Peptides against a protein of PDB entry 4ASU. Designs and how they scored, part 230

Target 1, 270 residues: chain A of PDB entry 4ASU
Amino acid sequence: ATLKDITRRLKSIKNIQKITKSMKMVAAAKYARAERELKPARVYGVGSLALYEKADIKTPEDKKKHLIIGVSSDRGLCGAIHSSVAKQMKSEAANLAAAGKEVKIIGVGDKIRSILHRTHSDQFLVTFKEVGRRPPTFGDASVIALELLNSGYEFDEGSIIFNRFRSVISYKTEEKPIFSLDTISSAESMSIYDDIDADVLRNYQEYSLANIIYYSLKESTTSEQSARMTAMDNASKNASEMIDKLTLTFNRTRQAVITKELIEIISGAA
Target 2, 83 residues: chain B of PDB entry 4ASU
Amino acid sequence: FTFASPTQVFFNSANVRQVDVPTQTGAFGILAAHVPTLQVLRPGLVVVHAEDGTTSKYFVSSGSVTVNADSSVQLLAEEAVTL

## One batch from the design tools (peptide; made by RFdiffusion4, then SolubleMPNN)

Design b2_p23_3_s2 (from b2_p23_3, 13 letters changed)
Fold by OpenDDE base, seed 4:
Structure b2_p23_3_s2 (fold): chain B 270 residues (1-270), chain C 83 residues (1-83), chain A 23 residues (1-23)
Amino acid sequence: as target 1 above (270 residues)
Amino acid sequence: as target 2 above (83 residues)
Amino acid sequence: ELEELLKRAQERYELQQKFLDSL
């Protein structure tokens, strides 16, 4: 490589490093906010899931319609965030299909569709786009919940798959159940809940769905921002190492060029 | 007893004496060992009676309340403010 | 003297090239 080539590469990598450092800082700021907002969201979401856990709601085996909601975003450069969700979705879809269930998919964030469109296109009901630029709000979750309920797909049970935040360096892809109104109302374990009006239960289920979606979005966002921060840090470090290597190469190449020129001068004077 | 909104936690697995909630079917008090129930909140006043005798008042916009068989209570409001 | 200088420079250049080839 010529000195010019090395210089060009150096400039390019330095620019990449600047971009990745900037992106790291942006991700860090978003992460800090997301983590703060996750604290109440987790209490809220876990509280909403408490019924399903405590009531041990089971879907009868004869019920065949299953909904998978994959939660991620539109935004890349966050490591395995999207692929982890997609992998779990694929696994769940395959398991459900093997059990003779009908599976439909909702993607929250365009990346889910981007990964699954070729293999699972026929299973997609809807994909929600424009996810991840702004922190998710309860309003956003409500819109998703409403769209789901209005989709015309009468699911019996569902799975919401998202990355649960553990720490700045760790997330885990998890699945939480969602149930249709009919499944909840018909569950034997719900018999202990006295005198629940059908309208009340419907409204309750709508809140529950929105709550769980909101929770999943907050977990996903926090996980994503932390992963992006880490990815950008790693990219910046890798760029730094490459800069060091190229700088060394540049310096040594320059020395060789100078030496060659000196040889030519000396030889010409000879 | 857990009482939270999407953005704020008021109580997290706390022991309380009584919680008065505004439901669509009417206001009712949740005591220890209340029968399991599910209710939807109407806009109104939530009153939490703590074991220490303190009373806290909140306005809630909407939401849900769950009383489980294990006496755990989840009060989940869409919006809530301390009064 | 010039020949010796040239020889030394050539040796240095060869060493530099070997180093570059090792990168």
Scores: peptide ipSAE 0.056, ipTM 0.818, DockQ to the pose 0.004
Fold by OpenDDE base, seed 5:
Structure b2_p23_3_s2 (fold): chain B 270 residues (1-270), chain C 83 residues (1-83), chain A 23 residues (1-23)
Amino acid sequence: as target 1 above (270 residues)
Amino acid sequence: as target 2 above (83 residues)
Amino acid sequence: ELEELLKRAQERYELQQKFLDSL
């Protein structure tokens, strides 16, 4: 490579490093906010799931319609965040299909669709876009819940798949159940609950779904921002190492050129 | 007893004497060993009676309340403020 | 003549180094 080529490459990598450093700082700020907002959201979301855990709601085996909701975002450069969710979605879809279940998919965030489009396009009901630019709100979750409930797809049981935040360096892709109104109302385990008005139960289920979606979005967002911060840090470090290597190469090449020129001068003057 | 909104936690697995909640079917008091039930909140006053005799008041917008067989309670409001 | 050529080579080297340091 000529000195000019090396210089051009150095300039390019330095620019990339500046961008990745900037993105790291932005991700760090978003992470700090997301983590703070996750604390109450987790209590809220776990509270919503408590019924399903305690009631041990079971879907009859003859029921075949299963909904998978994958939660991620539209934005890349966050390591394995999207691929982890997609991998678990694929696994779950395959297992359910092998069990003779019908599977439909909802993607929260465009990245889910992007990854699964080729293999699962026919199973997608809807993809929610414009996820991840702003922190998710309960309003956003309510919109998703409403859209799901109004989709006309009469699922019996579902799974919401998202990245649960563990720490700044760790997340885990998890699955939580979602149930249709009919499944909840017909569950034998619900018999211990007093006679619940059908309208009350419907409204309760709407809140429950919105609550769980909201929780999943908050977990996902926190995990994503943390992963992005780490990814951008790694990218910045890799760029730094490459700059150092190229600088050494430049210096060696320059010395060789100078040496060659000096030899030519000495040989020509003799 | 857990009482939270999406943005704030008021009680997290706390022991309380009684919780008065506003529901669409009417206000009711949740005492120890209350029968399992599911209710939807209406806008109104939540009153929490702590074991130490302290009473706290909250305004809630909408949401849900769950009373489980194990006497655990989840009060989940869309919006809630301390009064 | 040789001294002049050496001087030019050194100047070129210094210019390249300054450029690299400015990046």
Scores: peptide ipSAE 0.078, ipTM 0.837, DockQ to the pose 0.005
Fold by OpenDDE base, seed 2:
Structure b2_p23_3_s2 (fold): chain B 270 residues (1-270), chain C 83 residues (1-83), chain A 23 residues (1-23)
Amino acid sequence: as target 1 above (270 residues)
Amino acid sequence: as target 2 above (83 residues)
Amino acid sequence: ELEELLKRAQERYELQQKFLDSL
């Protein structure tokens, strides 16, 4: 490579490093907020799931309609955040199909559709876009819940798949159950709950769905911002290492050029 | 007893004596070892009676309350404020 | 002529170094 080529590459990589450092700082700020907002959201979300965990609600085997909700975002450059969710969605969809279930998919965030559209396009009901630009609100979750309930798809049971935040360096893709009103109302384990009015149960389930979606969005957002921060840090470090290597190469090449020129001068003067 | 909104936690796995909740079907008092039930909240006052005799009041907009067989209680409000 | 060539080479070297330092 010529000195000019090395110089151009150095300039380019330094610019990339500036961009990645800037993106890291933005991700760090969003992460700090997301983590703070996740604390109450987790208590709230876990509280909403408590019924399903304690009642051991079972879906009859004759019920065939299963809904998969994958939760991620529209934004890239966050490591394996999207691919982890999509991988689990794909695995679950395949297992359910093998069991003779009808599977439909909802994607929260455009990245889910981007990954799965070619192989699962016929199974998609809806994809929610514009996810991840702003922190998710309970209002956002309510809109998603309402859209699902109004979709006309009469699922029997479902799964919501999202990344649960563990630490700044760790997340885990998790699955939580979603049940239709019919499934929960017919569950034998619900018999211990006395005098549940049908309208009360409907309202309860609608609210519960919004709660679970909200919780999943908060976990996903925190995981994503943390992963993005790490990815941008790694990119910045890699750029730094490349700058160092290219600088050494530049210096060596420069010395070689100077030496060659000096030899030519000395040899020509001779 | 857990009482939370999407943005705030008021009680997390706490022991309480009694919780009064505003339900759509009327006022409902949850005592220790109450029978399992599900209710939805109407706008109104939640009153938490702690074991130490202290009473805390909250206004809630809507939500749900669950009493499980294990005597665990989840009070989830869309919006809640301390009074 | 040799001294002039050396001077030019040195100037080029200094310019390159200044560029590297500015990066």
Scores: peptide ipSAE 0.060, ipTM 0.826, DockQ to the pose 0.005
Fold by OpenDDE base, seed 1:
Structure b2_p23_3_s2 (fold): chain B 270 residues (1-270), chain C 83 residues (1-83), chain A 23 residues (1-23)
Amino acid sequence: as target 1 above (270 residues)
Amino acid sequence: as target 2 above (83 residues)
Amino acid sequence: ELEELLKRAQERYELQQKFLDSL
């Protein structure tokens, strides 16, 4: 490569490094906010799941309709965040199909649809777009819950799949159950709860669904921002290493050119 | 006893003497070892009676309350504010 | 003296070229 070629590459990589550093700072700010907002959301979400965990609600084997909700976002450059959720969704869908269940899918965020559209297009009920530009609110979760309940798909049970935040460098794709009103009302373990009117149980189920969706969105957002921060840091480090290598090559090439010119001058003077 | 909204935690696995909640069927007090129950909240006043005799008051917009067989209580409000 | 300078410069150039070719 000529000195000009090396210089052009150096300039290009330095510009990339500036962009990735800037993106890292933006992701860091969003992560700090997301982590702060996740603390109460986790207590709230775990509280909402407590009934279903303690009552050990089970769906009868003869019930065949299963809903999968995949939670992610529209935005890229965050490592394996989207592919991890999609992989778990594929695995769950395959397992349920093998068990003779009917599977329908809801995607929260356009990236889920982008990954699964070719192989699972017929299973998609709806995809929610415009996820990840702003922090998710309880209102957003309520809209998703209402759309699900009004979709006309009478599922028996379902799974919400999302990335749970562990630390700034770690997330885990997890699944939490969702249940239909009929499944909750028919569960033997619910008999211990006194004075539950059908209307009360319906209202509770609708509220619980919104709560679980909200919780999943908060976990997903925090995981995504942390992963993006890490991805941009790695990109910046890789750019730095390439700059160092190219700078060394540039310096050696320059020295060789100078030495050649000196030889020519000395040879012409003899 | 856990009492939280989506944005704030008021109590997290705390021991309390009594919690008064506004439900659609009426206001009732949840005592220690209350029978399992599930209710939805109407807008109104929540009163938490701590073991030390202190009382705290909150306004809630809506939500749910669950009393489990293990005497754990989850009070979840869509919106809640300390009074 | 000039021939010696030329020889040393040539040796340096060849070493630098070998290094560049190894990259």
Scores: peptide ipSAE 0.025, ipTM 0.802, DockQ to the pose 0.004

Design b2_p23_3_s3 (from b2_p23_3, 13 letters changed)
Fold by OpenDDE base, seed 5:
Structure b2_p23_3_s3 (fold): chain B 270 residues (1-270), chain C 83 residues (1-83), chain A 23 residues (1-23)
Amino acid sequence: as target 1 above (270 residues)
Amino acid sequence: as target 2 above (83 residues)
Amino acid sequence: ELEELLKRAEERYERLQEFLDKL
C-alpha cells in the first residue's frame, strides 16, 4: 500500500472512531434513563402478569391460532439485540407449526421485519415502526395494544418475545404469554372469577395487554441501550487498535521510502 | 399488596390491612382473605390502611385491580399521585 | 438534541462503513 492509501484509511477509521465515541455517550445517557424508568415499569409489568401465572391459563389443544409479538426497535448498531429476538421468534414459530398451530407475527420495531421478511413475510400481520427514537410511553403501548385487538386476527394464545434486562453486560430473550379474551373467559382456572362482568373482563384484558407491552418495551429499550453502549465501546476500541497498526505501517513504509530515496541519491541512480 | 403506576411504585409485595379502591362497579374494600376478583379502576380515591394503623391516600386514574386466591393484590393504575 | 445526534451519528457511521467496505 502507498503512503497515500494508508493515510486515507487512517482518516476514515479516525472518523468512524469519533462517531462511535459519540454514539457510546448518547447510548450511555439513554441507558441511564431507561434503567431508572425500568424499575417501576418492571414492578408494574410483573404485577400485570401475576394473574396469568397464578391462574395457570391453558389454551385448549384444539385451538390453533397463535400470535407471536416480537419486541425490538428500528435502530441498529446494538449487537445481537434484534437477532436474539428474531431467533427466538423463529424457534417458537417452528415449534408451533410442528404442533399444527397457525402462527401470525407482529413486529414491534422495523428490525424484526428486516430480519424475518424473507422467511416469514406471509405470517406478518403488522409491523410497528418508529420504535426506539424516544423512550416508550404507556400511551405508545396502549396504541399498540389497541391496534392488536382491532386487527381482526382472532388468536387464541400469544407469545410476546423481548429482551429482559439483567445488567449492563447481560440480557436474556424471554417469552411471556398473551391470552385472548375468549381464552381467559373460558379457562377453567378462572372459575374463581366467574362472577366477573364481561365488560369488566374485556377492559381488564385491554389494560393487561397494554401493561405487558409497556413492560416489554421498557425491558427491550434498556437492554438495547446497554448493548449499543457496549457495541460502540467495542467499535471504538477496535478502531483504536487499527489506527495503531496502520500508524506503525505508515511509519515503516515512510522509512522504507526515505531509505530508498537516500540509496538512489548516494548511488547516483536517478 | 402491590400498587404501582408505569412510572412509580407505591407498594411492592407489602402486607396491608385494607385497601379501598374506586372501581367502575363501585368502591369496595379489600380485606384479608377477600374473594378473588378482577376489577377496573375509575378515577378516584385509593385508601391504603397499613397494619400499623397508618392510612395513605392516593388519587388514581384508570387501571386494574386483581385479588387472587392467595390473597395477593395487584393495583395497577395508569396514573397515581399521593394525596 | 441527543436523539438527533444519535440519528446523525448512525447515518454517518453507516455511510462510512459502506465506504470502507468498498475500499
Scores: peptide ipSAE 0.025, ipTM 0.823, DockQ to the pose 0.014
Fold by OpenDDE base, seed 4:
Structure b2_p23_3_s3 (fold): chain B 270 residues (1-270), chain C 83 residues (1-83), chain A 23 residues (1-23)
Amino acid sequence: as target 1 above (270 residues)
Amino acid sequence: as target 2 above (83 residues)
Amino acid sequence: ELEELLKRAEERYERLQEFLDKL
């Protein structure tokens, strides 16, 4: 490589490093906000899931329609965030299919579609795009919930798959159940609850769905921003190492050029 | 007893004496060992009676309330403000 | 190996720039 080529590469990598550092800072700011907003969201979301855990709602085996909701975003450069969700979605879909269930998929965030479109295109109902630019709101979750309920796919049970935030350095892909109104209303374990009006239960389920989606979005966002921060830090370090290597190469090449020029001068071949 | 909105937690696994909630079917008081039930909130007043005798008032919008067999209660409002 | 690393880094840079332009 010529000195010019090395210089060009050095400049390019230095620019990359600047960008990755900037992205790290942006991710850090978004992470700090997301983590703060996750605290109440987790209480809220876990509270909504409490019924399902305490009632131990089971879907009868004769019920065949299963919905998988994968929660991520449109935004890349966040390590294994999207691939982890997609991997679990694939696993769940395969397991359900093996159990004779019909599986449909909803992607929250375009990255789910991007990963699964070739292998699971026929199973996709809808993909929600424009996820991850701004922090998710309860309104966003409500829109997703409403669209799901209006999709015409009458699922019996579902799985919402998302990355649960553990710490700045750790997340875990998890699955939480979602149930149809019919499944909830017919569950034997629900018999302990007082006579609940059908309209009340329907409304309750709508809130529950929105709540769970909101929770999943908040967990996902926090995990994503943390992972992006880490990824950008690693990218910045890698860029630094490459700059060092190229600088050494530049210096060696420069010395070789100088030596050649000196020899040419000394030999009179100039 | 857990009482939260998407953005704020008012009570998290707290012990309370009584919670009065506005539901679509009417306002009712949740006491210890209340029978399991599910209700949907209507806009209105939530009153939390703490064990120490303090009373806190909140205005809530829509949402849900769950009373479980284990006496756990989840009050989840879309919006809630302290009064 | 270094050239491949550079190529990958440049590709990553372009993707990153595209990402930043959308922020």
Scores: peptide ipSAE 0.020, ipTM 0.818, DockQ to the pose 0.011
Fold by OpenDDE base, seed 2:
Structure b2_p23_3_s3 (fold): chain B 270 residues (1-270), chain C 83 residues (1-83), chain A 23 residues (1-23)
Amino acid sequence: as target 1 above (270 residues)
Amino acid sequence: as target 2 above (83 residues)
Amino acid sequence: ELEELLKRAEERYERLQEFLDKL
């Protein structure tokens, strides 16, 4: 490599390092906000799932329609955030198909579609785009919930797959159940909830779905920003190491060139 | 008893004496060992009676309330403010 | 080995830059 080539590479990597450092700072700020907003969202979301856990809602085996909601975002540069969700979606879809279930997929965030489109294009109902630019609101979750409920796909049960935040360095891809109104209304375990009006139950399910989606978005966002911060930090460190290596190479090459020129001058060979 | 909105937690697995909630079918009081039920909130007043005799009032917009067989209660409001 | 590492790293960073340019 010529000195010019090394210099060009150094300049390029230094610019990338500046960008990754900037992105790290942005991710850090977004992470701090997301983590703060996740605290109440988690209580709220876990509360919304309490019925399903306590009532032990089971879907009959003869029910075949299953919905998978993958929650991620549109934005890259966040490590395995998208691939982890997609991997679990794929695994779940395969398991359900093997069990004779019909599987449809909803992607929250364009990255899910980008990963799964080739293999699961026929299973996609809808992909929600423009996810991850702004912190998710309950309104956003409600829109997604309503779109799902109005999609015309009469699922029996479903799975929402998202990254649950553990710490700044850790997330876990998790699955939570979603149930159709019919599945809940017909569940034997719901018999203890006597005299529930059908309209009340429908409205309750609409809230439940919105609640769970909101929760999943908040978990996903926090996990994503944390992962992005880490990824950008790692990228910045790697860039730094490369800069150091290239700088050493530059110096060695420069010295070699100078030495060669000096030898040529001294020897009279030039 | 858990009472939360998407942005704020008011009670998290707390023991309370009674919670009065505004539902679409009417306001009712949730006491200890209340029968399991699901309700949808209407805009109105939530009153939480703590075991120490203190009473807290909240305005809620919409949401849900769940009373489980284990006497756990989840009050989930879309919006809620302390009054 | 170092040249290969540098090449792979450069390719990775170029992809990163391309991605950033699309943002």
Scores: peptide ipSAE 0.020, ipTM 0.817, DockQ to the pose 0.010
Fold by OpenDDE base, seed 3:
Structure b2_p23_3_s3 (fold): chain B 270 residues (1-270), chain C 83 residues (1-83), chain A 23 residues (1-23)
Amino acid sequence: as target 1 above (270 residues)
Amino acid sequence: as target 2 above (83 residues)
Amino acid sequence: ELEELLKRAEERYERLQEFLDKL
């Protein structure tokens, strides 16, 4: 490589490093906010799931319609965040299909659709775009819940798949159940709950769905920002190592060029 | 007893004596060993009676309340403020 | 301001990464 080539490469990598450092700082700020907002959201969301855990709601085997909701965002450069959710969605869809279930998919965030479009396009009901630009609100979750309930797809049960935040360096892809109103109302385990009006149960179910979606969005956002921060840090470190290597190469090449020029002058071959 | 909104936690797995909630079908009090039930909140006053005799008041918008067989209670409001 | 910075940084990073991959 010529000195000019090495210099050009050095300049490019230094520019990349500046960009990755800036992105790391932005991700860090968003992570700090997301983690703070996740604390109450987790209590709220886990509280909403308590009924389903305590009542041990089961869907009869003759029921065949299953809904999968994958939660991610529109934004890249966050490591395996999107691929982890997509992998779990594929696994779940395959298992359900093998059990003779009908599977439909809802994508929260455009990245899910981008990954699954080729193999699962016919199973998609809807994809929600413009996810991840701003922190998700309960209003956003309510809109998603309402759209789902108004989709006309009469599922029996479902699964919401998202990345649960563990720490600044760790997340885990998890699944939580979603049940239709009909499944809840017909569940034998619900018989212990005293005199529940149908209208009350419907309204309760709407809140429950919005609550679970909100919780999943908050977990996903925190995991994503943390993963992006880590990815940008790693990219910055890798760029630094490349800069060091190229700088050494530049110095060696420069010395060689100077030596060659001196020899040519001294030998009169110039 | 857990009482939370999406943005704030008021009680997390706490032991309380009684919780008065405003529901669409009417206000009722949740005591220890209350029968399992599901209700939806209407805008109104929530009153929490602690074991030490203290009383806390909250205004809630909409939401849900769950009383489970194990006596656990989840009060989940869309919006809630301390009074 | 942070959102705008992120958007600009992402766009620039992608362009620079593409260039680097060609070298």
Scores: peptide ipSAE 0.039, ipTM 0.814, DockQ to the pose 0.014

